# Peptides against a protein of PDB entry 7PB4: the designs that were tried, part 178

Target 1, 105 residues: chain A of PDB entry 7PB4
Amino acid sequence: KMLNIKEYKEKLLSTLGEFLEDHFPLPDRSVKKKKKNIQESSVNLITLHEMLEILINRLFDVPHDPYVKISDSFWPPYVELLLRNGIALRHPEDPTRIRLEAFHQ
Target 2, 218 residues: chain B of PDB entry 7PB4
Amino acid sequence: DALQMAVGYFEKGPIKASQNKDKTLEKHLKTVENVAWKNGLASEEIDILLNIALSGKFGNAVNTRILKCMIPATVISEDSVVKAVSWLCVGKCSGSTKVLFYRWLVAMFDFIDRKEQINLLYGFFFASLQDDALCPYVCHLLYLLTKKENVKPFRVRKLLDLQAKMGMQPHLQALLSLYKFFAPALISVSLPVRKKIYFKNSENLWKTALLAVKQRNR

## One batch from the design tools (peptide; made by RFdiffusion4, then SolubleMPNN)

Design b2_p14_4_s1 (from b2_p14_4, 5 letters changed)
Fold by OpenDDE base, seed 4:
Structure b2_p14_4_s1 (fold): chain B 105 residues (1-105), chain C 218 residues (1-218), chain A 14 residues (1-14)
Amino acid sequence: as target 1 above (105 residues)
Amino acid sequence: as target 2 above (218 residues)
Amino acid sequence: SELLLKLMIEELVE
């Protein structure tokens, strides 16, 4: 029974990855690199898939403190998407931290 | 209206006080079936009933019967299809229901009002190719959906791997041929030139109904 | 869709 659940989750994760690639892609960086000379360490944005993996892993690894700090690699629209849909929650005392929601059936 | 009552029954569920739940269920199901096959269903009715069929609210037998009568009077809302696909992810429907849904989706594809959101589900459908029971129908669906931008190297590899595993299936060959058409550089393998694209169950369960729908909408 | 995303995640976390 547990093996079936694991296999199912793996399949679902794979499906999710494909879904996210097509439905929620990162914006093409074709926005005008205004050459502002500032060595702003161009923090590479992570995919929504990667973001969700981080959140899911944190929930499982540290269930008593499942919050993840929002980094510069988190594309703000993705954060908003997760929050708006009740997929993630902000920490009540620290808005820079978010967790995956505990979904009730 | 008998149809409205039937749809309402499925939407709201059985009223507790019904002594003969099975008889009531059958009555309403027959009502939906009769109207659907004779006249088709309104987009709103399909929206409600399609979601119910895939939600796991009722048993597999009921869900199957509902899904079989998802025949449009005019159009199917894309939103209904997106919601339906969402239910597939929840996994509360049987494998047979999933197969039937994909068959339905292919059969009713031309009656869906728009395809923009469905096209965004391309990756989800593509991932479903790994299910042997779904594969023939998913290939057909992907054949209808595939655009040049969907043809990526990793998908080509997956299709070729699938072909290696399953053999040269007609439905897979059809999809690969389309991929080669869009991106010939990605597919070095010579594909047999099929003059006729063949997908399983070209004579779908809805053949007669679809003809009737087309006739009504001319 | 956002609904699909939510449902998929719910299924993963449950």
Scores: peptide ipSAE 0.360, ipTM 0.499, DockQ to the pose 0.302
Fold by OpenDDE base, seed 2:
Order: sequence, then C-alpha cells, then structure tokens
Structure b2_p14_4_s1 (fold): chain B 105 residues (1-105), chain C 218 residues (1-218), chain A 14 residues (1-14)
Amino acid sequence: as target 1 above (105 residues)
Amino acid sequence: as target 2 above (218 residues)
Amino acid sequence: SELLLKLMIEELVE
C-alpha cells in the first residue's frame, strides 16, 4: 500500500512538472535583451516546479515551521499565483515568508 | 491531402487574406467531419483538433462540431486527454462543451492507449462532481477510473454529502457501490443493492462510429 | 490551468 502511494506521488510530481513547464514557464530572458537598459539582473529565477518542491519539502521536513523565506530567485508572479489560488499562505508576522497551505487540516 | 489542409487551417488559424473566412471554415470543418465519421482520425490529428476545440480559439459552435468528430481510427493518446483537461481548467470553454467532453471521454475510454496519466487526474475529475451538469458523466468516468488508492475518507464524505444534497442518483449510487467494494469500512451506510449499474447515455452520440472503429480494428 | 495546479498539489500533499 505504501509503495503504491509513493509511486503514485512520484508520478504525480512528474506530471506536475510537465504541466508547469507547459502552462507556467518562466519568462524568456531573451525578450529583455532587446531593450538595452534593463540591467541583466544576475538573479537566477527558479521554476514554479522548483518553488513548489521547496514548499512541499519544507512542509514535510519541518512541519512545526513550514515557512520558506522568499528569495530573489522566486519570481514574484509565481508567488502571487500561489497566494491567490490558496496554494500558499504568507506568514502572519513576516510577509517575506510563505508556506504551503495545509489542505487537510 | 484535404484533411491535412483542414487540420492545418485549424492549427495555424485563418490566413488573413481569405475573403470568405466563414466558407473556408465550413469547408474544412466538413472535411474533418467526413473523414472522422468515415474512417476515423489519426491520434496526431485528434491531438491537434482536441486542443483546438477546448482552447477557445474558435466559437462554441465550431468547438462543439470539432469535439463531436473526435473519433479515432485506432487509438487516442492519453497525452491528448491530459492536455484537454488542462484546457478545461482555463475556463474558456462553455458548460455545454465541458459536458460534451466528459461524454466523449467516457465514450472513447477504451480507445485511449494508456490510463496511467489520466488516473493521476482523478482528483480533478472528482472535484468536477460538484457541477450538477457534469455529475452524471463524471460519476461514470470515475467508475471507470477508480482504484483502491483513490478511495479516501474525504472523498467518501464528499460523495455522501453530495448524495444528501442530490438524493440517491443511480450514477452516484454506482460510484458509491464501487467505493464500498474497495473500502467497506469507510461506508457505513446501507446502499441499495442494485443488480444493474445504470449510467446515463448508454446510447452515446458515437455509438455507430464506435462500432465501426471496433470492426476496423478487429 | 490554475485550478488544475491547485488540485494536483492538493493530491500531492494528501
């Protein structure tokens, strides 16, 4: 039973990854190159998949403090997407920290 | 090939220069319909056209006609179905299109090459039970998809709540009976013993076409 | 797409 659940979750994660790549891709950095003046922000943005993995892992690894600090690698539209859809919540006292919503609590 | 031209038209969109856009659209749509009902469509053609039908690129009437002719020559790719479901979430299709899609999905279920990825969308389909228009068809789909691992306490609660709201609908009872089969401890309520499971639309829009497909693939 | 995303995540966290 447990093996089936793990396999199911792994497959689901894979499917999620594919889905995110198709529907929520990062903005192509190349579009910014044509306008000369925008400082190449050296910040490597992570994918939405990676962001979700971080949030999920934190929830499971540290359930008593499931919050993740928003870094510069977090694309703001992704953060807002997660918050808007009730997938993530901001920390009540620290808006720079977000957690995955506990859907079953 | 006339079919390739028609599919290409829907994929790339109307070329600006065509003075009679509506006539061209109708011509290509009829081409697709004729081939689909006569011979079925290749999996690649279904992949393209199904996405178009659900993307909102065209009007509801066109989308409905495209969806009605999504008849396979041999198989439907599960990837096409997954992509189609993703479009349902975007909300650009009408309620009638959603209903038609679920009817199509149930009707074509046996022609889908694999079910693994579709089964991963179980939660999405289950959430669609809340839509009264979709509920009968979604129950039928879930009846086909449900495995033991899908039967969870929260889903049982939701089904029972739905039954309390809607009454003892045959399609809902069928699904609950399957749930009870997989997890009898989760369903304490006595379900009426139905000798026969009845879902709506046993005679689907594609009955004749499906028979033809089965005959060709024997 | 956003709804599907939420549902998929919910399924993962279950």
Scores: peptide ipSAE 0.366, ipTM 0.615, DockQ to the pose 0.560
Fold by OpenDDE base, seed 3:
Structure b2_p14_4_s1 (fold): chain B 105 residues (1-105), chain C 218 residues (1-218), chain A 14 residues (1-14)
Amino acid sequence: as target 1 above (105 residues)
Amino acid sequence: as target 2 above (218 residues)
Amino acid sequence: SELLLKLMIEELVE
């Protein structure tokens, strides 16, 4: 039973990944709009899929402290997307940390 | 249903002919209180009663009691909150009622079904920071509501001015910390890295009720 | 799309 649940979750995560690639892609780095002063922070942004994977893993691995620190690799619009839709919550004491919402806990 | 009768009483007002108006009022208040704390109230009931509590239709004591029992069974309608805020603008409620409302709003924030319209009221809430009695609770509310788009230079200035006036308050620092997170370029001042953000525990009034609501909705 | 995202995540967390 546990193996089946894991496999199911893996499959679901894969499906989610495909969905996210289609509907929530990262902005193409190619639109060099010439606004000069945006320091090209060389920071590689992660996909929403990767972000969610991190959040989900943290929730399962550390359920008593399921918060993830927001890194520079987190695209701010993705963070806001998760927060505004009630998918994620901000840490009450640390605004740089977010967790997945506990939907059924 | 006893609850429906009670809600109807508050909605329609006391019928003039009752010789014992106070006894009837108390009976209906107790009915609402009992149901709210045991089972929570339906969104429709909260919509009606919350509006009444803030409209000034009844005395402050009654309004306070009603507001304290605005405990949802499942969810609170965003529309109810928007209407409630509109009553705050009219200014017919006491200062204590306003404080209680913000405490309630923070405590019940997660039970509000949508936040889109509430987020549009950001400016109104932000303006309420100037009220010393409201400031701690408004900071907490804003901490929950603030998006990057809300972080504007003029608001940063106002927060810094408020800090200069009131001193380094934990709730204000929490909000400033969030602002700095969204817009680090706007806040040049090194905020002390407070490891812990402390808001006044607004939830204390409803702690048991909130636990019960969470258990029922599992 | 955002609703679907939420539903999918809810299912993952369950």
Scores: peptide ipSAE 0.372, ipTM 0.429, DockQ to the pose 0.331; fails the geometry check
Fold by OpenDDE base, seed 1:
Structure b2_p14_4_s1 (fold): chain B 105 residues (1-105), chain C 218 residues (1-218), chain A 14 residues (1-14)
Amino acid sequence: as target 1 above (105 residues)
Amino acid sequence: as target 2 above (218 residues)
Amino acid sequence: SELLLKLMIEELVE
């Protein structure tokens, strides 16, 4: 029973990754090169898939404190997307921390 | 060949310079329809055309005609179905197109090469039960997809609430009976033992074509 | 696409 659940979750994560790559890709860095002065923030942005993996892992690993600190690698539109759709919630006292919503608790 | 040209037209879009855009569109659509009903379409052709039908690239009339001729020669790729479901979420297709898609999905279910990724979309299909127009077809699809791991207390509650709202519909009863089979403790209500499971015949639109496909693949 | 994303995540965390 436990093995089947793990396999199911792994497959779901894989499918989610493919879906996110197709529908929520990171902006192509090539378009921003022509406007000179925007400080190339040297920070590598992570994919939405990677962001969700971090949030999901935190929820399972530390269920009593499932909050993740927003890093510079988090693309702001992805953070907004998750918050707007009720997938993630901000910490009530620290707006720099977000958690995955507890579904069906 | 004529089919490749037609598929290419739908994939690449109309070339701006054609004075008679509607005649060209109709010609290519008829080509696809003729081949699909006569011989079926290859999995690659289904992949391209199914996505086009649900993307909102063309009008509802064209999308409906394309979707009606999504008849496989042999198999449908599971990936094509997953992509199609993603387009349903974008909301660029009409309600009638959504209904037709679910009817198509049920009718063509046995021709889909794999079910693993489709099973992962269980939650999406289940959420579509709230749409009155989709509900009968979604129940049929869920009846085909439901595994023990999908039967959860919150889904049982939602099905019972839906039954309270809509009445004892045969398609809801069939799904609830399956849920009771997998998780008897979650459904305390005595369900009438229906000897015959009854779903709307979704395959009626493709009955002749499906018979031909089955004969070719024996 | 946003609805599907939410539903897939819900299925994953359940």
Scores: peptide ipSAE 0.366, ipTM 0.619, DockQ to the pose 0.523

Design b2_p14_4_s2 (from b2_p14_4, 4 letters changed)
Fold by OpenDDE base, seed 4:
Structure b2_p14_4_s2 (fold): chain B 105 residues (1-105), chain C 218 residues (1-218), chain A 14 residues (1-14)
Amino acid sequence: as target 1 above (105 residues)
Amino acid sequence: as target 2 above (218 residues)
Amino acid sequence: SSLLLRLMVQELVE
């Protein structure tokens, strides 16, 4: 029974990844890096899939503190998407931290 | 009217613990079936009933009957389809229900009002190719949805791997041929030139109903 | 799309 659940979750996660790639792609990096010399640390944005994986893993690994700190790799629109849709919740005292939340059916 | 009462029953569920739950359910199912096959259902009715059929609220037999009568009077809302797909992810419906849904989706594809959101579900549908029971119908659906931008190297690899596993299935060949059309550089393998694309006749279940819908909308 | 995302994530965490 446990094996079936793991396999199911793996399949679901894979399906989610493909869904997210098509439905919620990262913006094309074609924003012309205007040459301003500021060593803008080219923070590589992570996919929504990766973001969700981080959040899910945190929930399972540290259930008593399931919050993840928002890094520069978190694309702000993805954060807002998760929050707006009730998928994630901001920490009540630290807005830089978010967790997975229970979803309303 | 009788249809509204029937739809309301499925939406809200049985009100009272009446001993005649099964008779009431059957009555309402028959009402929906009769109207659907004679006149088709309004987009709003399809929205409600399709959601119910895939939600797992009722048993597989009931869900199957509901899906079989999801015949539009005019159009199906794209939103209804998106919601329906969402239920497939929850896994509360049977494998047979999933198959029936994909058959329905292919059969009713032309009656869906918009395709923009459905096209965004391409990746989800593509992932469903791994299900042997769904594969023929998903290939057909993907054949209808595939655009040049969907043809990516990793998907080509997956299709070729699937072909290696399942053999040269007509539905898979049809999809691969379309991929080759859009991106010939990605498919080095010589595909048999099929003059005719053959998919399973998913429409057969609704053939008469579809003809009637087309006649009403002329 | 948002509903689908929500449902998929819910299924993963349950």
Scores: peptide ipSAE 0.412, ipTM 0.530, DockQ to the pose 0.301
Fold by OpenDDE base, seed 3:
Structure b2_p14_4_s2 (fold): chain B 105 residues (1-105), chain C 218 residues (1-218), chain A 14 residues (1-14)
Amino acid sequence: as target 1 above (105 residues)
Amino acid sequence: as target 2 above (218 residues)
Amino acid sequence: SSLLLRLMVQELVE
């Protein structure tokens, strides 16, 4: 029974990844319009799928402190997307930390 | 060919310069309808047209007609269905279009090439049970999709609550019976042993076409 | 798409 649940969750994660890739892709890096001076901090943005994986893993690994620190790799629109849709919550005292919302319903 | 031109028209949209936009639209729509009902559509054509029908690019009348002719020649790609469901989430389609889509999905279920991704959308479909107009068709769809892993306590509660609200509906009873089969411990209520599972015949709109598709694919 | 995302995530964490 437990094996089936794990397998099911793995499949769900995979499908979620595909879904996110199709519907919430990262912005194409190609539109480097010419604004010269700002140091393109070469921060590699992670996919929404990867972001969710981090959040989910943290929830399971550290359930008593399920918050993840927002890094520079977190694309701000993704963070906002998760927050607006009730998928993630900001830490009440530290806005740089977010957690996956507990879905009890 | 005429079909490619028609599909291209719907995909790219009407070219601004045509004085007879409505006539052109009707011509292309008829082309799609004719091919779909005679031969069925290729999976790629269904992918394009299904997306268009649910995107809100055209009016409800056009979308309805397109959706009604989403008849496969052989198979429907599960990816097309996933994309379609994504459009349902955006909410640009009418309620009638949503109903029609679920009817279509049930009717065409056996022609979908894979079910794995669709099964992962179980939660979305289940959430749609609360819509009274969709409920009968969603129950039928869920009946086709439900696996043991989908039967969770909270879903059982929701179904029982829905039954309390709507009464003992045949489609709901069918789904509950399936739930009880997979997880008897979660459903303490004695369900009447209905020998016959009865769903509204969603296939009626496509019955002739579906028979033809099955015959061609033997 | 956002609703679907929420539902999928919910299914993963339950």
Scores: peptide ipSAE 0.390, ipTM 0.664, DockQ to the pose 0.516
Fold by OpenDDE base, seed 1:
Structure b2_p14_4_s2 (fold): chain B 105 residues (1-105), chain C 218 residues (1-218), chain A 14 residues (1-14)
Amino acid sequence: as target 1 above (105 residues)
Amino acid sequence: as target 2 above (218 residues)
Amino acid sequence: SSLLLRLMVQELVE
């Protein structure tokens, strides 16, 4: 039974990854914004898939503190997407931390 | 209208007070079936009933019967299909229901009003290729959906791996041939030049109904 | 698409 659940979750995760790649791709870096001096912080943005994996893993690994700190690698529109759609919640005391919403409370 | 009452029953659920719940359910289901096969259903009716069929609100037998009568009068809303796919992710539907849904989706593909959102679900459908029961129908669906931008190296690898596992299935070969057409550099394997693309179940459950729909919309 | 995403995530955490 446990093996079937694991395999099912792995399949779902794979499906989610492909879904996210098609529906929520990162903006192409190629939009040469004009040279305003904003320090090209060479921060590699992570995919929404990777972001969700981090959040899911944190929920499972540390269920008593399931919050993840928002890094510079988190594309702001993805954060907003997760928050607006009830997928993630912002920490009440620390706006730089988010968690997955507990769907089964 | 009898149809409106039937749809309303499925949408709102059974009113508690009916002693003969099964008889009432059967009556309404027969009403929907009769109208669907005779005249087709409006897009709004399909939206409601398709959602119900995949939500797990009713038993598998009822859901199967509802899906079998999801025959459009004119068009199916793309939004209805997207919602339906969402329910597939919840896992409350049976394997047989999933198979039936994909068969339905392929059969009704031309009657869907728009394809933009469905095309965005390409990755989800592609991942479903791993299900042996779904694979033939998913290949057919992907054959209809695949664009050049969908043909990526990792998907080619997955298809080749699947072919290695399952053998040279006609539906896989058809999809691979399309992939080779869009990206010949990604597929070095000589695919047999099949003159005819063959997908299993060219004779779908809705063959007669679809002919009738096409005749009404000419 | 957002609903589908939420449902998929929900299924993963369940």
Scores: peptide ipSAE 0.413, ipTM 0.533, DockQ to the pose 0.320
Fold by OpenDDE base, seed 5:
Structure b2_p14_4_s2 (fold): chain B 105 residues (1-105), chain C 218 residues (1-218), chain A 14 residues (1-14)
Amino acid sequence: as target 1 above (105 residues)
Amino acid sequence: as target 2 above (218 residues)
Amino acid sequence: SSLLLRLMVQELVE
């Protein structure tokens, strides 16, 4: 039974990844070239899928402190997207930390 | 209006106090069915009822009956379809309901007002190819949706792997042929030139209704 | 799309 759940979750995660790639792709690195002033911050942005994986994993690994620190790899629009749509919550005392929202409340 | 009352019943749920809950449910189902098959349903009615059918609010038998009568008078809103797909993700509907939904989606594809948002769900549909029960219908849907931009190397690989596993299925061949058309460099395998694209007749359940809809909208 | 995303994530965490 546990194996089936894991496989199901993996499948679901894969499906989510494909969905996110199509609906919420990272901005093409090429578009950054035209606006001169955006410092080519060499920071590799992670996909929304990866961001969600991090948040989900944290929720499961550390359920008592499910918050993740926002790194430079977090594309700000993704963070805003998650917060705006009630998928993630910002830590009440530390705005640099976000968690996955508990949907079962 | 009897239809409005029926839709309202499904939307608001059964009022606890009625001893004849099953009779009331059946009455409202029959009302919806009758109107849908005779005249079609308004886009707003489809929006409400489609969501209900996939939300798991009612039992599988009821959901199946509702979904079977999701026949448009004129158009189906793409938003309704997107919402419906969202319910599929929640997994509260049966496998049979999912199959029926994809059949419905293929059958009603031309009546959907816009395709932009549906096209964004391409990845979700593509991921559903691994479900053996859904695969034929998903291939048909993808055949209708696929644009050049959707044809990526990883998807080609997945399709080829699926073909290796399932064999040379007509629906897979059709989709692969389309992929080869858009991106010939990605598909090195010689595909048999099949003169006829063959998909399962998903529309058969609604054939009469679809003819009626087309006649009304001429 | 936002609703779908939320629902998908919800399913993952359940």
Scores: peptide ipSAE 0.410, ipTM 0.533, DockQ to the pose 0.365

